# Designs tried in a protein design run: peptides against a protein of PDB entry 3NZW. Part 226

Target 1, 212 residues: chain A of PDB entry 3NZW
Amino acid sequence: TTTLAFRFQGGIIVAVDSRATAGNWVASQTVKKVIEINPFLLGTMAGGAADCQFWETWLGSQCRLHELREKERISVAAASKILSNLVYQYKGAGLSMGTMICGYTRKEGPTIYYVDSDGTRLKGDIFCVGSGQTFAYGVLDSNYKWDLSVEDALYLGKRSILAAAHRDAYSGGSVNLYHVTEDGWIYHGNHDVGELFWKVKEEEGSFNNVIG
Target 2, 222 residues: chain B of PDB entry 3NZW
Amino acid sequence: QFNPYGDNGGTILGIAGEDFAVLAGDTRNITDYSINSRYEPKVFDCGDNIVMSANGFAADGDALVKRFKNSVKWYHFDHNDKKLSINSAARNIQHLLYGKRFFPYYVHTIIAGLDEDGKGAVYSFDPVGSYEREQCRAGGAAASLIMPFLDNQVNFKNQYEPGTNGKVKKPLKYLSVEEVIKLVRDSFTSATERHIQVGDGLEILIVTKDGVRKEFYELKRD

## One batch from the design tools (peptide; made by RFdiffusion4, then SolubleMPNN)

Design b2_p26_2_s2 (from b2_p26_2, 13 letters changed)
Fold by OpenDDE base, seed 2:
Structure b2_p26_2_s2 (fold): chain B 212 residues (1-212), chain C 222 residues (1-222), chain A 26 residues (1-26)
Amino acid sequence: as target 1 above (212 residues)
Amino acid sequence: as target 2 above (222 residues)
Amino acid sequence: MDLSLLNEAERVTYEEAMKRYELLQK
């Protein structure tokens, strides 16, 4: 798995691959590793598929309950804290989760929290999570700027996942791309890694380790 | 050395069409190298045009299917006989599976039916309840033999338009019921030849707007 | 990601999500 999220002047970019594996077996190439908690909040998934899918869906319900009780949208901080508290209750039980909670509230602005099954909760501007994270960081860190245009930011997210998919055997399939703004998240499509690879190779003259 | 799980072998296969879905399974049940039964159905009509199979440890599979059938019953009771949608069924099964997260059902679960728009739907589950809607999925002993075949024949992977130098993929299209049935039969016939845990019989449940139809075909019995 | 299966059918457009969100807020 390779997931990433980063803040920039235009909000948040979230990009993830779509491969699921069972050992050396590619179980699926079409896994949705972004959970749309609500129109304004996203969760990413790495680690155990069931753990992430189940509890982030549960998180969505908790966020809705908050909204009903408090008559306002939950903050990204609070949403991530709910999840963090939950996984902490299961500490030592064997949950496997590496998640990012991404959203944009008027009070907080664009916000990203990293939450994992070890109980770690971190606020930050840039996170890559998964077995391919180092490959993604290699591209992302090298090209990241706060002042990126939305177009450039989207491309950078997509390109970073592509790099990881190329080098990490546990990442691949496609890139799912999101842009999060104050008005909510916008889905920017599913990009097949195979097609994307050849396109990028041709346009950039990159990936020269592959002949053809 | 203590193992609470058995393995009864077998293989299941789901394929979604445009306005139908198919879920198929062999009827062989084994333990180790012994055939327990040559006809033990493992694909079930659960009502509301939902068919289900949980392949692996048969005791766990049967338990899960029974629990789901009971869930369907209670859903009708609670919601004035409202039809359970396939997506809601998937969510329900997730909860059933994840409820035993720390002592899982040792099964690969597949359900098939029609979505709310009348389109074919197949959902696949891991033992602990992660699920995905897919166009096709094989599970069980011969899944590794069948899935690559399905990738090629259902999703047209590695197929390109002639004369395009591999630049244009074969366009995706839905298969007819007849084509799907043929594909299923070919898949299981091939699997039977190469895997001892697959054979004897093939039962196919076809879901359409008109209900569930069942077909049976003989497989090799050696 | 170990044994990760995720549902393609669960993806909704922003517009569809917003519509559902608004309906739930009534």
Scores: peptide ipSAE 0.061, ipTM 0.755, DockQ to the pose 0.022; fails the geometry check
Fold by OpenDDE base, seed 4:
Structure b2_p26_2_s2 (fold): chain B 212 residues (1-212), chain C 222 residues (1-222), chain A 26 residues (1-26)
Amino acid sequence: as target 1 above (212 residues)
Amino acid sequence: as target 2 above (222 residues)
Amino acid sequence: MDLSLLNEAERVTYEEAMKRYELLQK
């Protein structure tokens, strides 16, 4: 798995691969590793698929209950804290979760929280999470700047996942790409890694280790 | 160390069509190298045009299917006989599986039916309840043998349009019921030849708007 | 013919999600 999220002047980019593995077996190439919690909030999935899918869906319900009770959208901080508190209750039980909660509220602006099953909760500008995270960081960190255009930011997110998919055997399939704004998240498509690889190789002259 | 799980072998296969879905399973039940039964169906009509199979440890599979069937009954009771949608069924099954997260049902679960738009739907579950809607999924002993074949024949992976020098993928299309049934039969026939835990019989449940139809085919009884 | 199901897992679009959100706030 490779998931990433980063803040920039235009909001948040979220990009994830879609490969699921069981040992050395590729179980699926089409897994949705982004949970659309609500129109304004995204959760990413790394680690145990069931743990992330179950609890992030549960989180969605909790967020909705909050909105119904308080008559306002839940903050990203509060949403991430709910999840963090939940996983903390299961500390030592064997949950496997590495998630990013991403959203944009008027009060907070674009906001990313990392939450994992070890009880860590971190606010930050850039996170890559999963077995391919180091490969993603290699590309992302090298090209990141706050003043990226939306187009460049989307490409950078996509390109970073592609790099991870190329080098990490546990990442691949496709890139699912999101842009989070104050008005909510926007899905920017599913990009097949194979097709994307050849396109990028041709356009950038990159991936010279592969002769196509 | 106590192992509460058995492995009864077998293989299941789900494929979604445009306006239909199929869920198939062999009828062999085995423990180690001993055939317990040559005809033990493992694909079930659960009502509301939903078919289900949970392949792996048969005792766990039977328990899970029974619980789901009961869930369907309760749903009808609580909602004035409203039909349970396939997506709601998937959510329910997730909760059933994840409810035993720390002592899982040792099964690979697949359900098939029609979505709310009348389109074929297949959902697959891991033992602890992660699930995905897919066009096709194989589970069980011969899944590793069948899935690459399905990828090629259903999803047209590694198939290219002639004359494009391998750069243009073959366009995706829906398969007919007849094509899918043939594909299922071929898959299980091939699996039977290569895997000892697959064989004896093949039961195929076909879900359409008209209901669930069952077909049975003989497999090798070696 | 809509072949989207062959390429993508079940997904809720932003517009659909927004509609659901708005309906629940009413």
Scores: peptide ipSAE 0.005, ipTM 0.715, DockQ to the pose 0.018
Fold by OpenDDE base, seed 3:
Structure b2_p26_2_s2 (fold): chain B 212 residues (1-212), chain C 222 residues (1-222), chain A 26 residues (1-26)
Amino acid sequence: as target 1 above (212 residues)
Amino acid sequence: as target 2 above (222 residues)
Amino acid sequence: MDLSLLNEAERVTYEEAMKRYELLQK
């Protein structure tokens, strides 16, 4: 798995691969590793698929309850804290989660929290999470700037996942790409890694280790 | 050493068509190398045009299916006999599975039906309730043998448009009911030849707007 | 038991469950 999120002048980019593995077996190439918690909040999934899917969906319910009760959208900080508190209750029980909670509120602006099953909760500008995270960081960190255009930021997210998919055997399938703004998240499509690879190779002259 | 789980073998297969879905399973039940039964159905009509199979440890599978059937009844009771949608069914099954997260049902679960638009739908679950909607999924003993074949025949993986030097993929096209049934039969026939835990009989449940139809075919009994 | 259906997290869960049963038999 490779998931990433970063904030920039235009909001947040979220990009994830879609491969699931069981040992050496590719169980699926089409897993949705982004959970749309609500129109304004995204969660990413790494680790145990069931743990992430179940509890991030549960988180969505909690966020909705908050909205109904408080008549205001929940903050990204509060949403991430709810999840963090939940996983803390299960500390030592064997949950496996590496998640990013991404949203854009008027009060907070573009906000990303990393939450994992070890009890870590971190606010930050850039996170890559999963077995391919190092590969993604290599591309992302090298090209990241706050002042990226939306187009360039989307491309950078997509390109970073592609790099991980190329090098990490546990990552691949396709890239699911999201742009989060104050008005909510926008889905920017599913990009097959195979097709994307050849396109990028041709356009950039990259991936010279592969002869086509 | 105490082992609460058994493995009763078998294989299941779901395929979604345009306006139909199929869920198939063999009828062999085995423990280790001993055949317990040559006819033990593992694909069930659960009502509301939803068919379900949970393959692996049969005791867990049966328990899960029973719980889901009960859930359907309760849903009708609570919602004035409203039909349970396939997506809601999937969510319900997730809760059933994850409710035993720390002592899981040892099963691979597949359900099939029609979505709210009348399109074929297949959902697959891991033992603890992660799920995905797919066009096709094989589960059980011979899943590793069948799934690559399905990828090629249903999803047209590694098939390209002629004259494009392998750069343009073959467009996806829905298969007919007849084509899907043939594909299922061929898959199980092949699986039976290669895996000792698959055989005896094949039951196929076909879901359409008109309801659930059941077909039975004999497999090799060796 | 063939654990092929379980991912790593699920395997850990299974092992923990087994330990609980062993403790109850003691």
Scores: peptide ipSAE 0.021, ipTM 0.741, DockQ to the pose 0.178; fails the geometry check
Fold by OpenDDE base, seed 1:
Structure b2_p26_2_s2 (fold): chain B 212 residues (1-212), chain C 222 residues (1-222), chain A 26 residues (1-26)
Amino acid sequence: as target 1 above (212 residues)
Amino acid sequence: as target 2 above (222 residues)
Amino acid sequence: MDLSLLNEAERVTYEEAMKRYELLQK
């Protein structure tokens, strides 16, 4: 798995691969590793698929209840804290989660929290999470700027996942790409890794170690 | 160590078409190398045009299917006989599975039906309730044999347009009901030849807007 | 869920069950 999120002048980019594995078996190439918690919040999934799907969906319900009760949209900080508190309750029980909660509120601006089942909760500007995270960081960190255009930021997210998919056997399938704005998240499509690879190779002259 | 789970073998297969879906399973039930039954159906019509199979440990599968059927009944009761949608069914099954997160049902669950737009739908679940909507999925003993074949024949994976040097994928197209049934039959026939836990009979449930149709075919008995 | 009710046997059972069908997003 490779998931990433980063803040920039235009909001947040979220990009993830879509491969799921069971041991050495590729169980699926089309897993949705972004949970659309609500129109304003995204959660990413790494680790146990069921744990992430179940509890991040549950989180969506909790966020909705908050909004109904408080008559305001829940903050990213509060949403991530709800999830963090939940995993704390299960500490030692065997949950496996490496998640990013991403949103854009008026009060907070573009906000990313990393939350994992080990009890870690971190606010940050850039996170890559998964077995391919190092490969993604290699591309992302090298090209990241706060002042990226939306177009360039989207491409950078996509390109970083591609790099990970190329080198990490546990990552692949496709890239799902999101742009989070103050008005909510925007889905920017599913990009097949194979097709994307050849396109990028041709356009950038990258991946010269591969002949084709 | 005490093992609370058995493995009764068998294989199940779901394929979604444009306006139909198919869920199939063999009828062999086995423990180790002993055939318990040559005709033990494992694919069920659960009502509301939803078919379900939970393959693995048969006792767990039966329990899960029963619970889901009951859930359908209660859904009707609580919602003025409203039809349970396939996506809602999937969510319900997730809750059933995840409710036993720390003592899971030892099954691979597949359901099939039509989505609210009348399109074929197949959902696959892991033992603890992670699920995905897919065009096709094989589960059980011979899944590793069948799934690559399905990828090739249904999803056209690793098929490319001529002259593109493997850079342009073959476009996807819908398969007819007849084509899918043939594919299912061929898959199980092939699996039966190579796997001892698959055989005896094949039961196919076909879901269309007109309801659920059942077909049965004999497989090898060896 | 009262996690205090979970015992080692149940945890082991979970692990065994997941070996066959577990989906990991590593």
Scores: peptide ipSAE 0.018, ipTM 0.717, DockQ to the pose 0.072; fails the geometry check

Design b2_p26_2_s3 (from b2_p26_2, 13 letters changed)
Fold by OpenDDE base, seed 5:
Structure b2_p26_2_s3 (fold): chain B 212 residues (1-212), chain C 222 residues (1-222), chain A 26 residues (1-26)
Amino acid sequence: as target 1 above (212 residues)
Amino acid sequence: as target 2 above (222 residues)
Amino acid sequence: MDLSLLTEAERVTYEQAMARYELLKK
C-alpha cells in the first residue's frame, strides 16, 4: 500500500494505490483506499483492510451525527480525534490502521491528520503512509512546494504513487486521485499504473531501467 | 497445538453479468485427505435475490449464512417487508464478520445479486469483513488457479487489440449468461483436475430479475 | 504497512485467537 496526502496553496491532494495483497498473492487490484466520509472529508486506508474500512465508515456515521446535533460540519480535528479515541480504546487488541483524515472547513482551512492504531495523532502538511511510503516520499519531497499549481500538485501526487507502485511489490493496480478544496473534494479519476507508467516514461524520459 | 479452525476445502466463484449474477461452488466437503461428503451445498439463496457462500471452515460458513438469513428476516420486519439491497446486504455482512474481529469466521465470503439499477453485482469479503464489489471473484482452495483465468476471460487482462503491438487493450464487455456458465463449468473442471479439495459436484445459482435459478453439474469424483 | 485482505487478516486474527486459547489452557 501507498497512500499520500499533502497541503498546498490550492488545498489538499490525496493519492492512493489500489492493490490489496494476501501474502504474496495479489488479492485485488481495484481496492478503494479512500473513504469518502462526507463531501468535505476523506479518510485513507493502510494496514488491515477490514479495520480501516469498518472504523472509517463508522467515523462517517459519527460525523453525520455531529452535523445533525450541532447543525454544523464537524472539524477535521474533531473527526480525527474521534477516530483516535476509538483506536485508543482498542489499544493492544491488535487493530492495524494507518489513516489520514483530510478535509476542509472554514475554521481550519485545508487540514490533514495522521491517525494510527498505535494511538498516534499528528497534524501535518505532508504524509506518505504504507509499505511504499519511502518511495513516494522520494518523489514527493523532491518536487513539493507550497506554491504548486493545482495541475502540478495533482500530477505530483499521481507521480509519487506511481514511483511507489513501481518499486513496492505491495503497491500497484491504479492511482486514485483526489483534490480537496473549500468546496469539497473532487475525484480526479482512476489511473491504471501500467498505462500511466508508459505515459510518464515517454513524457519525462524517466524509468530508464525499463526498456520501452 | 490446539486449532479451533478446520478447513473443509472447496471452491466458490462469483461472476457479475450485465443483468444477472452467478455464484457457484463445488459440493465436496473434505478434511485433510478424507472426503466427508460428495454433496454438501455451500451456495445458498438467502432471499431478496441475494445468494451467498462462505467458503473455508464449513461450521463457520454455515453459522454466518444462518445469521445473515436471520438478518434478512429482521430487515423485513423493521422495514415493512422492504427488499434488502445488495449494497445493504454487504454492509450487514461486514458487521456480522467484524463483530467477531478477534475470533473471526474462518471463511471467504462471496455474495451475488442485482444492484438497484438491475445490474449484476458480486461482493467478496475477507474473514473480518473487508469487502469490495467486483466483476468476478474466486474463493477457496482453487482460487489461485481460477482467478488468473477469470482475469483473462472476464476482465480481458493481457488481451490486446490485434495490430496494435500490444498498445491497445481489448475493451471490456459483459458476458452472456451462457458464456458465464460455460466459463464457470470450465473453471471448476480444470480446478478439479489440479486440486484434490475440489470435485464431486458443481452447483450454480443464477440471479436474474426473475429470481434465483439453480443448476447442477457433476464433477470428477476421484 | 500494507493493506491486506484474506491471508494476512486471517493470519493475524488466527494468531490472536490462538493466543487466547493458549491463555485459557494455562
Scores: peptide ipSAE 0.020, ipTM 0.727, DockQ to the pose 0.158
Fold by OpenDDE base, seed 4:
Structure b2_p26_2_s3 (fold): chain B 212 residues (1-212), chain C 222 residues (1-222), chain A 26 residues (1-26)
Amino acid sequence: as target 1 above (212 residues)
Amino acid sequence: as target 2 above (222 residues)
Amino acid sequence: MDLSLLTEAERVTYEQAMARYELLKK
């Protein structure tokens, strides 16, 4: 798995691969590793697919309950704290989760929290999470600027996942791409890694380790 | 060391069509190298036009299917005999599986039916409840042999339009019931030839708007 | 939600079994 999220002047970019593995077996190439919690809040999944899918879906229910009770959308901080508190209760039980809670509220602005099954909860501007995270960081950190245009930011997110998919055997399939703004998240499509690879190679002259 | 799990072998296969879905399984039940039964069905009609199979450790599979069937009954009771949708069924099964997250049902679960738009639907589950809707899924002993074949024949992976120099993929299209049944039969026939835990018989449940139909075919008995 | 728990020995057995059959998705 490779997931990433970063803040920039235009909001948040979230990009994830779609490969699931069971050992050396490619279980799926089409897994949805972004949980759409509400129109303004996304969760990403890395680690155990069931753990992330189950609890982030549960989180969605908790967020909805908050909205019903408080008559306002839950903050990203509060949503991530709910999840963090939950996984902390299961600390030592063997959950495997590396998640990012990404969202936009008027009060907070664009916000990213990293939450993992070790009980870590971090607010930050840039996170890559998963077995391919170092490959993604290599591209992302080298090209990241706060002042990126939306177009450039989307491309950078997509390109970083592609780099990870190329080098990490546990990442691949496709890139699912999101842009989170004040008006909510926008899905920017599913990009097949195979097609994207050749396109990027041709356009950038990159990936010279592969002969086309 | 105590092993709470057995392995009863077998293979299951789900394929979603346009207005139908198929869930198939062989009828061989085995422990190690001993055939326990040559006819032990593992694909079940659970009501509400939902068919289910949980392949792996048969005791766990049977328990899970029974729990789900009970869940369907309770759903009817609580919701004035409302039909359980396939997506709701998937969520329910997730909860059943994840409820035993730390002592899982040792099974690969597949359900098939029609979605709320009348389109074929297949959902697959890992032992702890991760699930995904897919066009096709093989599970069990010969899944690794069958799944690549399905990728090629259902999802048209590595197939290209003629005359495009391999640059244009073959477009996806729905398969007919007859085509799907043929693919299922061919898959299991091939699997039987290469895997000792697959054979004896093939039971296919076909879900349409008219209900569930069952078909049976003989497989090799060696 | 109430979750059933394995002993450490059972958990190890489970993990080995799951690894062997490659059923856990990650």
Scores: peptide ipSAE 0.269, ipTM 0.834, DockQ to the pose 0.059; fails the geometry check
Fold by OpenDDE base, seed 2:
Structure b2_p26_2_s3 (fold): chain B 212 residues (1-212), chain C 222 residues (1-222), chain A 26 residues (1-26)
Amino acid sequence: as target 1 above (212 residues)
Amino acid sequence: as target 2 above (222 residues)
Amino acid sequence: MDLSLLTEAERVTYEQAMARYELLKK
């Protein structure tokens, strides 16, 4: 798995691969590793599929409950804290979760929290999470700047996942791409890694280790 | 060490068409190398145009299916006989599975039906409740034999447009009911030849807007 | 669920089940 999220002048970019594995077996190439918690909040999923899918969906329910009670959208900080508190209760029990909670509230602005099953909760500007994270960081860190255009930021997210998919055997399938703004998240499509690879190779002259 | 789980073998297969879905399973039930039954159905009509199979340890599978069927009844009771949608069914099954997160049902679960737009839908679950909607999925003993075949025939994996040097994938298209049934029959026939836990009979449940139809075919008994 | 209430036997059962099915990893 490779997931990433980063803040920039235009909000948040979220990009993830779609491969699931069981040992040496590719179980699926089409897994959705982003949960749309609500129209304004996204969660990414790495680690145990069931743990992430179940509890992040549960988080969605908690966020909805908050909205109903408080008559306002939940903050990204509060949403991530709910999840963090939950996983802490199961610390040492064998849950496997690496998640990023991404949203844009008027109070907080664009916000990313990393939450994992070890009880870590971190606020930050850039996170890559998963077995392919180092490959993604390699591309992302090299090209990141706050002043990226939305177009360039979307491409950078997509390109970073592609790099990971190329080198990490546990990452691949396709890239799911999101842009998060104050008005909510926007889905920017599913991009097949194979097709994307050849396109990028042609346009950039990259991936010269592969003969076309 | 104590092992509460058995393995009753068998294989199941779901395929989603454009306006239909198919869920199939063999009827062989085994323990180790002994055949318990040559006709033990493992694909069930659960009502509301939802078919379900939980393949692996039969006792767990039966328990899970029973619980889901009960959930359907309760849903009708609570919601004035409203039809349970396939996506809601998937969510319900996830809760059933994850409720036993630390003592899982030893099964691979597949359900099939129509989504709210009338399109074929197949959902596959791991033992603890992660699920995905897919065009096709094989589960059970011969899944590893069948899935590569399905990838080729349903998802057109490794098929490319001529003249593109493998750079442009062949476009996907839906298969007809007849094509899917043929594919299922061929898959199980092949699986029976290579795996001792698959055989005897094949039941295919076909879900359309008109309801659930059942077909039966003989497989090898060797 | 209070995980502290799990017996050792239940934990072993869980681990065995997980090993056999090779849970999906992301």
Scores: peptide ipSAE 0.022, ipTM 0.734, DockQ to the pose 0.072; fails the geometry check
Fold by OpenDDE base, seed 1:
Structure b2_p26_2_s3 (fold): chain B 212 residues (1-212), chain C 222 residues (1-222), chain A 26 residues (1-26)
Amino acid sequence: as target 1 above (212 residues)
Amino acid sequence: as target 2 above (222 residues)
Amino acid sequence: MDLSLLTEAERVTYEQAMARYELLKK
């Protein structure tokens, strides 16, 4: 798995691969590793697919209850804390989760929290999470700046996942791409890694280790 | 060492068509190298035009299917006999599986039916409830043999338009029910030849707007 | 989920099963 999220002047970019594995077996190439918690919040999944899928869906329900009760949208901080508190309850039980909770509220602005099953909860500007995270960081960190245009930011997210998919055997399939704004998240499509690879190679002259 | 799980072998296969879905399974039940039964059905009509199979440890599979069937009954009771949608069924099964997250059912679960738009739907589950809607899925003993074949024949993976130097993929299209049934039969016939845990019989449940139809075909018995 | 209902034996069994069968999707 490779997931990433980063803040920039235009909001948040979230990009993830879509490969799922069971041991050495490629279980799926089309897994949705972004869970749409609500129209304003995204959760990413790394680790156990069931753990992430189940509890982030549950989180969505908790967020909805909050909105109904408090008559306002839940903050990213509060949403991530709910999830964090949950994993604390299961500490030592064997949950496997590496998640990012991403959203944009007027109160907080664009906000990303990293939450994992070890009990870590971190607020930050840039996170790559998963077995391919190092490869993604290599591209992302090298090209990141706050003042990226939305177009450039989307491309950078996509390109970073592609790099990870190329080097990490546990990442691949396709890139799912999201842009999070104050008005909510926008899905920017599913990009097949195979097709994307050749396109990028041709346009950038990158991936010279592969003969086309 | 203590191992509470058995493995009864077998293979299941689901394929979604445009306005139908198919879920098939062999009827062989085996422990190690001993055939327990040559006809033990493992694909079930659960009502509301939903068919289900949970392949792996048969005791766990049977328990899960029974629980789901009961869930369907309770759903009707609680919701004035409202039909359970396939997507809601998937969510329900997730909860059943994840409810035993730390002592899971040793099964690969597949359900098939029609979505609310009348389109074929197949959902597959890992043992603890991660699920995905897919066009096709094989599970069980011969899944590793069949899935690559399905990728090629249903999703047209690694098929390209002639004369394009591999640059243009073969376009996706829906298969007819006849084509799907043929594909299923071919898959199981081939699997039977190469895997000892697959054989004896093939049961295919076909879901359409008109209901569930069942077909049976013999497989090799050795 | 009530974790108090799970025994240590069940937890160990789960871990062993997951490792042996590579059942968990990741």
Scores: peptide ipSAE 0.262, ipTM 0.824, DockQ to the pose 0.073

